# Ledger of designs, part 202: peptides against a protein of PDB entry 3NZW

Target 1, 212 residues: chain A of PDB entry 3NZW
Amino acid sequence: TTTLAFRFQGGIIVAVDSRATAGNWVASQTVKKVIEINPFLLGTMAGGAADCQFWETWLGSQCRLHELREKERISVAAASKILSNLVYQYKGAGLSMGTMICGYTRKEGPTIYYVDSDGTRLKGDIFCVGSGQTFAYGVLDSNYKWDLSVEDALYLGKRSILAAAHRDAYSGGSVNLYHVTEDGWIYHGNHDVGELFWKVKEEEGSFNNVIG
Target 2, 222 residues: chain B of PDB entry 3NZW
Amino acid sequence: QFNPYGDNGGTILGIAGEDFAVLAGDTRNITDYSINSRYEPKVFDCGDNIVMSANGFAADGDALVKRFKNSVKWYHFDHNDKKLSINSAARNIQHLLYGKRFFPYYVHTIIAGLDEDGKGAVYSFDPVGSYEREQCRAGGAAASLIMPFLDNQVNFKNQYEPGTNGKVKKPLKYLSVEEVIKLVRDSFTSATERHIQVGDGLEILIVTKDGVRKEFYELKRD

## One batch from the design tools (peptide; made by RFdiffusion4, then SolubleMPNN)

Design b2_p24_5_s1 (from b2_p24_5, 12 letters changed)
Fold by OpenDDE base, seed 4:
Structure b2_p24_5_s1 (fold): chain B 212 residues (1-212), chain C 222 residues (1-222), chain A 24 residues (1-24)
Amino acid sequence: as target 1 above (212 residues)
Amino acid sequence: as target 2 above (222 residues)
Amino acid sequence: FKEAYEAFEAQSPPSLRRWELGLP
């Protein structure tokens, strides 16, 4: 798995691969590693598929309850804290989760929280999470700047996942790409890694370690 | 050392068509190298045009299916006989599975039916309740033998239009029920040849808007 | 039970293993 999210002048880019594994078995190439909590909040999934899917769906319910009770959308801080508090209660039980909660509220602006099953909750500008995270960081950190255009930011997110998919055996399938703004998230498609690889190789003249 | 789980073998397979879905399973039940039964159905009509199989440890599978059937029953009681949709069924099964997160049902679960638009639907679950809607899924002992075949023959993976130098993928299309049945039969006959835990009989449940139909075919009894 | 289950799972056929979204 490789998931990433980063803040920039245009909001947040979220990009994830879609491979699930069971040991050396590719269980699926089409897993949805972004949960659309609501039109304004995204959660990413790494770790146990069931743990992430179950509890982030549960989080969605909690966020909806907040909206009903408080008559306003939940903050990214509060949403991530709910999840963090939940996993903390299960600390030591064996949950496996590496998640990012991403959103854009008026009071917070573009906001990313990292939450994992170790009880860590971090706010930050850039996170890569998963077995391929170091590969993604290699590309992302080398090209990141706050002033990226939306187009360039989307490409950078996609390109970083592609790099990870290329080097990490546990990452692949496709890239799911999101742009988060104050108006909510926008889905920017599913990009098959096989097709994307050759396209990028041709256009950039990159991946020269692969002949063909 | 005590182990609460067993492995009863077998294989299951789901394929979604345009306006139908198929869920198939062999009827062999084994323990280790001993055949317990040559005809023990493992694919069930659960009502509301939903078919279900939970393959792996048969005791857990049966328990899960019974719980789900009971869930359907109570859903009708509580909601004035409203039909349970396939997506709601999938969510319910997730909760059944994840409710035992720390002592999981040792099963790979697949359900099939029609979505609310009348399109074929197949959902697959891991032992602890992660689930995904897919066009096809193999589960059980011979899943590793069958799933790549389905990737190629249902989703047309690694197939390209002739004469395009690999630039144009074979277009996706729905398969007819007859074509799907052929694929299912070929899958199981092939799996039977290479896996000792698969064989004896093949039961196929076909879900359409008209209900659930069953077909049975003999497999090798070796 | 966790350790015992994980050990058992590791020996299981792929179809009977939990799906993982790999972590480092």
Scores: peptide ipSAE 0.508, ipTM 0.847, DockQ to the pose 0.810
Fold by OpenDDE base, seed 3:
Structure b2_p24_5_s1 (fold): chain B 212 residues (1-212), chain C 222 residues (1-222), chain A 24 residues (1-24)
Amino acid sequence: as target 1 above (212 residues)
Amino acid sequence: as target 2 above (222 residues)
Amino acid sequence: FKEAYEAFEAQSPPSLRRWELGLP
């Protein structure tokens, strides 16, 4: 798995791969590792598929309840705290989760929180999470700047996942790409890694370790 | 060491068509090398045009299916006989599975039906309740043999248009029910040849807008 | 029961779906 999110002048880019594995078995190439909690809030998923899917769906319900009770959208801070508190209660029970809660509120602006099953909760501008995270960081950190255009930022997110998919056997399938702004998240499509790789290789003259 | 789980073998397969879905399973039930039954159905009509199979440890599978059927019953009681949608069924099954997260049902679960738009739908689950909607899925003993075949024959993986020098992929298209049945039969006949836990009989449940139809075919009985 | 579950998974294709957090 490779998931990433980063803040820039144009909001937040979220990009994830779509491979699920069971040991050496490729269980799926088409997994949705982003949950759309509400029009302004996303959650990314890495770790145990059931743990992530179940509890982030639960989180979505809690966020909706907040909206109903408080007549206001939940903050990214509060949403991430709910999840963090939940996993902390299960600390030691064997949950496996690495998640990013990404969203926009009037109060906070574009915001990213990292939450994992160890109880860690971090606010930050850039996170890569998963077995391919170091590969993604290699590309992302080398090209990141706050002043990226939306187009360049989207490409960078996609390109970073592609790099990880290339090097990490547990990452692959496709890239799901999101852009989060003050108007909410925008889905920027599913990009098959097989097709994307050759396109990028041709256009960039990159991936020269592969002959084709 | 005490092992609470058994393995009763068998294989199941789901394929979604345009306006239908198929869920198939062999009828062999086995423990180790001993055939317990040559005809023990493991694919069930659960009502509301939902078919379900939970393959692996049969005791767990039966328990899960029973619980789901009961869930359907209560859903009707609580919601004025409203039809349970396939997506809601999937969510319900997730909760059933995840409710035993720390002592899982040791099964691969597949359900099939029609979505709210009348399109074929197949959902597959891991033992603890992660689920995806897919066009096809194999589960059970011979899943590793069948799934790559389905990738090739349902999703046309690694197939290209002739005369294009591999530059144009074979376009995706829905398969007819007849084509799907052929694929299912070929899958199970092939699996039976290579896996001892698969054989005896093949039961196929076909879900359409008109309801659930069952077909049965003999498999090798060795 | 974890050990029993793992033992079963070792004999059959692994069934627990994962989105790996790290290298095995």
Scores: peptide ipSAE 0.283, ipTM 0.796, DockQ to the pose 0.536; fails the geometry check
Fold by OpenDDE base, seed 2:
Structure b2_p24_5_s1 (fold): chain B 212 residues (1-212), chain C 222 residues (1-222), chain A 24 residues (1-24)
Amino acid sequence: as target 1 above (212 residues)
Amino acid sequence: as target 2 above (222 residues)
Amino acid sequence: FKEAYEAFEAQSPPSLRRWELGLP
């Protein structure tokens, strides 16, 4: 798995692969590792598929309840805290989660929190999470700047996941790409790694470790 | 050492068509290297045009199916006989599975039916309740043998249009029920040849808007 | 139970293993 999110002048880019594994078995190439909690809030998944899927769906319910009770959308800080508090209660039980809660509120602006099953909760501008995270960081950190255009930022997110998919055996399938703005998240499609790789290689002259 | 689980073998397979879905399973039940039964159905009509199989440890599978059937019953009681949609069924099954997160059902679960638009739907679950809607899924002993075949023949993976120098992928299209049945039969006959835990009989449940139809085919009995 | 189950799962057929979204 490789998931990433980063803040830039145009909001937040979220990009994830879609591979799930069971040991050496590729269980799926089409897993949705982004949970659309509400039109302004996303959750990413790494770790146990069921743990992430179950509890982030639960989180969605809690966020909706907050909205109903308080008559306003939940903050990214509060949403991430709910999840963090939940997993902390299960500390030692064996949950496996590495998540990013990404979203926009008027109060906070575009915001990213990292939450994992160890109880860690971090606010930040750039996170890569998963077995392929170091590969993604290699590309992302090398090209990141706050002043990226939306187009360049989207490409950078996609390209970073592609790099990870290339090097990490546990990452692959496709890239799901999101752009989060003050108006909510926008889905920027599913990009099959098989096609994307060759396209990028040709256009960039990159991935020269592979002979076409 | 603590080991509350067994493995009863077998294989299951779901494929979604345009306006239908199929869920198939062999009828062999084994323990270790011994055949317990040559005809023990493991694919069930659960009502509301939903078919289900939970393959792996049969005791856990049966328990899960019973719980789900009961859930369907109570859904009708609580919601004025409203039909349970396939997506809602999937969510319910997730909760059934994850409710035992720390002592899981030792099963791979697949359900099939029609979505609310009348399109074929297949959902697969891991032992603790992660789930995904897919066009096809194999589960059980021979899943590793069958799934790559389905990737190629249902989703047309690694197939290209002739004369395009590999530049144009074979377009995705829905398969007819007849084509799907052929694929299912070929899958199980092939799996039976290569896996000792698969064989004896093949039962296929076909879900359409008109209900659930069952077909049965003999498999090798060796 | 957790350790025992994990050891058991590691030897299970792929179809009976939990899906993982790999972490480091």
Scores: peptide ipSAE 0.513, ipTM 0.852, DockQ to the pose 0.792
Fold by OpenDDE base, seed 1:
Formats: sequence, C-alpha cells, structure tokens
Structure b2_p24_5_s1 (fold): chain B 212 residues (1-212), chain C 222 residues (1-222), chain A 24 residues (1-24)
Amino acid sequence: as target 1 above (212 residues)
Amino acid sequence: as target 2 above (222 residues)
Amino acid sequence: FKEAYEAFEAQSPPSLRRWELGLP
C-alpha cells in the first residue's frame, strides 16, 4: 500500500494505490483506500483492510452525529482525535491501521492528521503511509513546494504513487486521486498503473531501468 | 498445538453479468484427504434475491449464513417487509464478520445479487469483514487456480485487439448468462483436475430479476 | 480469543486482506 497527502497553496492532494494482498497473493487490484466521510473530509486506509474499513466507516458515523448534534461540521482535529482515542482503547489488541484524516474547515483551513494503531496522532503538511511510503517520499520530497499549481500538485501526487507502485510489490493496481479545497473534495479519477507507467515514461523520459 | 479451525475445502465462484449474477460452488466436503460428503451444498438462497456462500471451515460458514438469514428476517420485521438491497446486505455481513474480529469466522464469503439499478453484483469478504464489489471472484481451495483465469476471461486482462501490437486493450463487455455458465463449468472442471479438495458436483445459483434459479452439474468423483 | 486468532493467522494460505504498512 501507498497512501499520501500533502498541503499546498491550492489545498490538499490525496493519492492512494488500490492493491490488496494476502501474503504473496494479490487479493485485489481495485480496492478503494479512501473513505469519503463528508464533502469536506477524507480518510485514507493502510494496514488491516477490515480494521480500516470498519473503523473509518464508524468514524464517518461519529462525524455525522457531531454534525447533527452541534449543527456544524466536525473539525479535522476533532475527527482525528475520535479515531485516535478509539484505536488507543484497542492498544495491544492487534489492530493494524495507518490513516490520514484530511479535510477543510473554515476554522482550521486545509488540515491533515496522521493517525495509527500505535496511538500516534500527528498534524503535518506532508505524509506518506504504507509499505511504499519511502518510495513515494523520494519523489514527493524532491518535487514538493508550497506554491505548486493545482495541476502540478495533482500530477505530483499521482507520480509519487506511481513510483511506489513500481518499486513496492505490495502497491499497485491504480491511483485514486483527490483534491480537497474550501469547497470540498474533488475526485480526479482512477488511473491504471499499467497504462500510467508507460505514459509517464514516454512524457518524462523516466523509468529508464525498464525497456519500452 | 490446538487448532480450533477445520478446513472443509471446496471452491466458490461469483460472476456478475449486466442484469444477472451467478454464485457457484462445488459440493465436496472434505477433511484433509477424507471426503465427508460428495453432496453438501454451500451456496444458499437467503431471500430478497441474495445468494450467499461462506467457504472454508464449514461450521463457521453455516453459522454465518444462518446469522445472515436471520438478519434478513429481522430486517423485514423492522422495516415493513422492505427488500434488503445487496449493498446493505454487504454492510450487514461486514458487521457479522467484524463482530468476531478477535475470533474470526474462518471463511471466504461471497454474495451475489442485483443492485438497486438491476445490474449484477458480486461482493467478496475476507474473514474479518473487509469487502469489495467486483465483477468476479473465486474463493476457497482452488481460488488461486481459478482467479487468474477469471481475470483473463471476465475482465479480459492481458488481452489486446488484434493488429494493434498490444497497444489497444480488448474492450470490456458484459458476458451473457450462457457464457458465464460456460466459464463457471470450465473453471470447476479444470480445478477438479488439479485440486483434491474440489470435485463431485457443481451447484450454480443464477440471480435475475425473476428470482433465483439453480443448476447442477456432475464433476469428477475421484 | 487471542489464541484462536493466532491459530487463524497461522493457517495457510493467508486469507486476511492487507493494505501493507510495511514489513515487521
């Protein structure tokens, strides 16, 4: 798995691969590793598929309850804290989760929190999470700047996942891409890694270790 | 070391068509190398045009299916006989599975039916309740033998238009019910040849807007 | 439950779907 999120002048980019595995077996190439909690809030998923899918869905319900009770959308800080508190209660039970809670509120602006099953909760501008995270960081860190255009930022997110999919056997399938703004998240499509790889190789002249 | 789980073998297969879905399973029940039964159905009509199979440890599978059937019953009681949609069924099954997160059902679960638009739907679950809607899925003992075949024949993986030098993929299209049944039969016939835990009989449940139809075919009995 | 889960995890082939965080 490779998931990433980063803040820039245009909001937040979220990009994830779509491979699920069971040991050496590729269980699926079409997994959705982003949950759309509300129009302004996304959650990413890495680790145990059931743990992530179950508890982030639960988180969505908690966020909706907050909205109903408080008559306003939950903050990214509060949403991430709910999840963090939950997993902390299960500490030692064997949950496996590496998540990013990404959203936009008027109070906070564009915000990213990292939350994992070890009890870690971090606010930051850039996170890559999963077995392919180091490969993604290699591309992302080398090209990141705050002043990226939306187009360049989207490409960078997509390109970073592609790099990870290329090097990490546990990552692949396709890239799902999101842009989060003040007006909410926008889905920017599913990009098959097989097709994307050759396109990027041709356009950039990259991946020269592979003969076309 | 004590192992609370058995493995009763077998294989199941789901394929979604445009306006139908199929869920198939062999009828062999085995422990290790000993055949317990040559006809033990493992694919069930659960009502509301939903078919279900939970393949692996048969005791867990049967328990899960019974719980789901009860869930369907209670859904009708609580919601004025409203039909349970396939997506809601999938969510319900997730909760059934994850409710035993720390003592899981040792099964690979597949359900098939029609979505709310009348299109074929197949959902597959891992033992603890992660689920995904797919066009096809094989589960059980011979899943590793069949799934690559389905990738090729249902989703047309690694197939290209002739004369394009591999530059144009074969277009995706829905298969007819006859084509799907043929693929299912070929899959199980081939799996039976290469896996001792698959054989005896093949039961196929076909879901359409008109209801659930069952077909049965003999497999090798060796 | 812990023992049962460990026994489950020891079964071959692996059946739990994973979105890998990395090697342990």
Scores: peptide ipSAE 0.285, ipTM 0.786, DockQ to the pose 0.457

Design b2_p24_5_s2 (from b2_p24_5, 11 letters changed)
Fold by OpenDDE base, seed 5:
Structure b2_p24_5_s2 (fold): chain B 212 residues (1-212), chain C 222 residues (1-222), chain A 24 residues (1-24)
Amino acid sequence: as target 1 above (212 residues)
Amino acid sequence: as target 2 above (222 residues)
Amino acid sequence: MREAYEAFEAASVPSLRRWELGLP
């Protein structure tokens, strides 16, 4: 798995692969590793598929309850804290989760929190999470700047996941790409790695370690 | 050492069509190298046009299916006999599985039916309740033998239009019920040849808007 | 609970493993 999120002048980019594994077995190439909690809030998934899917869906319900009770959308800080508190209650039980809660509120602006099953909760501008995270960081850190255009930022997110899919055996399938703005998240499609790789190689003249 | 789990082998397979879905399973039940039964059905009609199989440890599978059937019953009681949708069924099964997150059901679960638009639907679950809607899924002992075949023949993976130098993929299309049944039969006959835990009989449940139909085919009994 | 889950993992065959979204 490789998931990433980063803030830039145009909001937040979220990009994830879609592979699930069971040991050496590729269980699926089409897993949705982003949960759309509400029109302004996303969660990413890494670790145990069931742990992430179950509790992030639960989180979505909690966020909806907050909205109904308070007549206001939940803050990214509060949403991430709910999840963090939950996993903390299960600390030592064996949950496996590495998640990013990404969203926009008028109060906070574009915001990213990292939450994992160890109880860590971090606010930040750039996170890569998963077995392929270091590969993604290599590309992302080398090209990141705050002043990226939306187009360049989307490409950078996609390109970083592609790099990880190329090098990490546990990452692959496709790239799911999101852009979060003040108006909410926008889905920017599913990009099959099998096709995307060759396209990028041709356009960039990159990946020269692979013979075309 | 505490070892509460067994493995009763077998294989299951789900494929969704345009306006139908199939869920198939062999009827062999085995422990280690001993055949317990040559006809022990593991695919069940659960009502509301939903078919279900939980393959692996049979005791866990049966328990899970019974719980789900009971869930369907109570859903009717609580919601004025409303039909349980396949997506709601999937969510319910997730909760059943994850409710035992720390003592999991040792099963791979697949359900099949029609979605609210009348389109074929297959959902698969890992032992602890992660689930995904897919066009096809194999589970059980011979899943590793069958799943790549389904990738190729249902989703047309690695197939390209002739004369395009591999630049144009074979277009996706729905398969007819006859084509799907053929694929299922070929899958299980092939799996039976290569895996000792698969064989004896093949039961196929076909879900359409008209209900659930069952078909049975003999497999090798070696 | 921990003992039961450990038994689950120890008994797991590839076809009956939980799905993982790989972490480092």
Scores: peptide ipSAE 0.523, ipTM 0.873, DockQ to the pose 0.708
Fold by OpenDDE base, seed 4:
Structure b2_p24_5_s2 (fold): chain B 212 residues (1-212), chain C 222 residues (1-222), chain A 24 residues (1-24)
Amino acid sequence: as target 1 above (212 residues)
Amino acid sequence: as target 2 above (222 residues)
Amino acid sequence: MREAYEAFEAASVPSLRRWELGLP
């Protein structure tokens, strides 16, 4: 798995692969590793598929309850805290989760929190999470600028996941790409890694370790 | 050592069509190298046009299916005999599975039916309740033999239009019920040849808007 | 609970392993 999120002048880019594994077995190439909690809030999934899917769906319900009770959208800070508190209660039980809660509120602006099953909760501008995170960081850190255009930022997110998919056996399938703005998240499609690889190789002249 | 789990083998397969879905399973039940039964159905009609199989440890599978059937019953009681949708069924099964997150059902679960638009739907679950809607899924002992075949024949993976130098993929299209049944039969006959835990009989449940139909085919008994 | 889950993991054949979204 490789998931990433980063803040830039145009909001937040979220990009994830879609591979699930069971040991050496590729269980799926089409897993949705982004949960759309509400029109303004996304959660990413890494770790145990069931743990992430179950609890992030649960989180969605909690966020909706907040909106109903408070008549206001939940903050990214509060949403991430709910999840963090939950995993803390299960500390030592064996949950496996590496998640990013990404969203936009008027009070916070574009915001990213990292939450994992070890009890860590971090606010930041750039996170890569998963077995392929170091590969993604290699590309992302080398090209990241706050002043990226939306187009360039989207490409950078996609390109970083592609790099990870290329080098990490546990990452692959496709790239799901999101742009989070003040108006909410926008889905920017599913990009098959096989097709994307050759396209990028041709256009960039990159991936020269592969002949073809 | 504490080992509450067994493995009864077998294989299951789900494929969604445009306006139908199929869920198939062999009827062999085995422990280690001993055949317990040559006809033990593992694919069930659960009502509301939902068919279900939980393959792996048969005791766990049966328990899960019974719980789900009971859930359907109570859903009717609580919601004025409202039909349980396939997506709601999937969510319910997730909760059943994840409710035993720390003592999992040792099963791979697949359900099939029609979605609210009348399109074929297949959902697959890992032992602890992660689930995904897919066009096809193989589970059980011979899943590793069948799933790549389904990737190629249902989803047309690695197939390209002739004369395009591999630049144009074969377009996705729905298969007819007849074509799907052929694929299912070929899958199981092939799996039976190469896996000792698959064989004896093949039961196929076909879900359409008109209900659930069952077909049975003999497999090798060796 | 821990013992049961450990037993599950120990018994895990490829077809009956939980799906993983790999962490480092």
Scores: peptide ipSAE 0.525, ipTM 0.872, DockQ to the pose 0.711
Fold by OpenDDE base, seed 3:
Structure b2_p24_5_s2 (fold): chain B 212 residues (1-212), chain C 222 residues (1-222), chain A 24 residues (1-24)
Amino acid sequence: as target 1 above (212 residues)
Amino acid sequence: as target 2 above (222 residues)
Amino acid sequence: MREAYEAFEAASVPSLRRWELGLP
């Protein structure tokens, strides 16, 4: 798995692969590793598929309850704290989760929190999470600038996941791409890694370790 | 050593068509290398046009199916006999599975039916309740043999238009019920040849807007 | 509970393993 999120002048880019594994078995190439909690809030999934899917869906319910009770959308800080508190209660039980909670509120602006099953909760501008995270960081850190255009930022997110998919056996399938703005998240499609790889190689002249 | 789990073998397969879905399973039940039964159905009509199979440890599978059937019953009681949708069924099954997160049901679960738009739907679950809607899924002993075949024959993976030098992928299209049945039969006959835990009989449940139909075919009994 | 889950994790059959979204 490779998931990433980063803040830039145009909001937040979220990009994830779609492979699930069971040992050496590729269980799926089409897993949705982004949960759309509400129109302004996303969660990413790494670790146990069931743990992430179950508890992030649960988180969505808690966020909705907040809206109903408080007559206001939940903050990214509060949403991430709910999840963090939950996993902390299960600390030592064996949950496996590496998540990013990404969203926009008027009071916070574009915001990213990292939350994992160890109880860590971090606010930041750039996170890569998963077995392929170091490969993604290599590309992302080398090209990241706050002043990226939306187009360049989207490409950078997609390109970073592609790099990870290329090097990490546990990442692959496709790239799901999101752009989060003050108006909410925008889905920017599913990009098959096989097709994307050859396109990028041709256009960039990159991936020269592969002959073709 | 504490080992509460067994493995009763068998294989299951789901394929979604345009306006139908199929869930198939062999009827062999085995423990180790001993055949317990040559006809033990493992694909069930659960009502509301939902068919279900939980393959692996049969005791766990049966328990899960019974719990789900009970869930359907209570859903009707609580919601004025409203039909349970396939997506709601999937969510319910997730909760059943994840409710035993730390003592999992030792099964691979597949359900099939029609979505709310009348399109074929197949959902697959891991033992602890992660789930995904897919066009096809194989589970059980011969899943590793069948799934790649389904990738190729249902989703046309690695197939290209002739004369295009591999530049144009074969377009995706829905398969007819007849084509799906042929694929299912070929899958199981092939799996039976190569896997000792698959064989004896093949039961196919076909879900359409008109209800659930069952077909049965003999497999090798060796 | 822990012992039961450890027994589950010891399973080698791919179809009876939980799906993983790989972490480091």
Scores: peptide ipSAE 0.531, ipTM 0.881, DockQ to the pose 0.731
Fold by OpenDDE base, seed 1:
Structure b2_p24_5_s2 (fold): chain B 212 residues (1-212), chain C 222 residues (1-222), chain A 24 residues (1-24)
Amino acid sequence: as target 1 above (212 residues)
Amino acid sequence: as target 2 above (222 residues)
Amino acid sequence: MREAYEAFEAASVPSLRRWELGLP
């Protein structure tokens, strides 16, 4: 798995692969590793598929309840804290989760929190999470600027996941891409890694370790 | 050491068509190298046009199916006999599975039916309740043999239009019920030849808007 | 609780393993 999120002048980019594994077996190439909690809030998934899917869906319900009770959208800080508190209650039980809670509120602006099953909760501008995270960081860190255009930022997110999919055997399938703005998240499509790889190689002249 | 799990082998397969869905399973039940039964059905009509199979440890599978059937019953009681949708059924099964997150059902679960738009639907679950809607899924002993075949024949993976030098993929299209049945039969006959835990009989449940139809075919009995 | 899940993991074959979204 490779998931990433980063803040820039245009909001937040979220990009994830779609592979699930069971040992050496590719269980699926089409897993949705982004949960759309509400129109302004996303959660990413890494670790146990069931743990992430179950509890992030549960988180969505808690966020909706907050909205109904408080008559306002939940903050990214509060949403991430709910999840963090939940996993901490299960500390030592064997949950496996590495998640990013990404969203926009008027009070906070664009915000990213990292939450994992070890109890870590971090606020930050850039996170890559998963077995392929170091590969993604290699590309992302080398090209990241706060002043990226939306187009360049989207491409950078997609390109970073592609690099990870290329080097990490546990990452692959497709890239799901999101842009989060003050008006909410926008889905920017599902990009098959097989097709994307050759397109990028041709256009950039990159991936020269592979002969077509 | 504590070992409450067994493995009864077998294989299951789901394929969604445009306006139908198929869930198939062999009827062999085995422990280690001993055949317990040559006809033990493991694909079930659960009502509301939903068919289900939980393949792996048969005791766990049967328990899960019974719990789901009971859930359907109570859903009707609580909601004035409202039909349980396939997506709601999937969510319910997730909760059944994840409810035993720390003592999992030792099964791979597949359900099939029609979505609310009348389109074929197949949902697959891991032992602890992660689930995904897919066009096809193989589970059980011979899943590793069959799933790549389905990738190629249902989703047309690694197939390209002739004369395009591999630049244009074969377009996705729905398969007819006849084509799907043929694929299922070919899958199981092939699997039977290469896997000792697959064989004896093949039961196929076909879900359409008109209900659930069952077909049975003999497999090799060795 | 832990013992039961450990038994599950020990018994798991590829077709009956928990799906993983790989972590480091």
Scores: peptide ipSAE 0.519, ipTM 0.872, DockQ to the pose 0.702

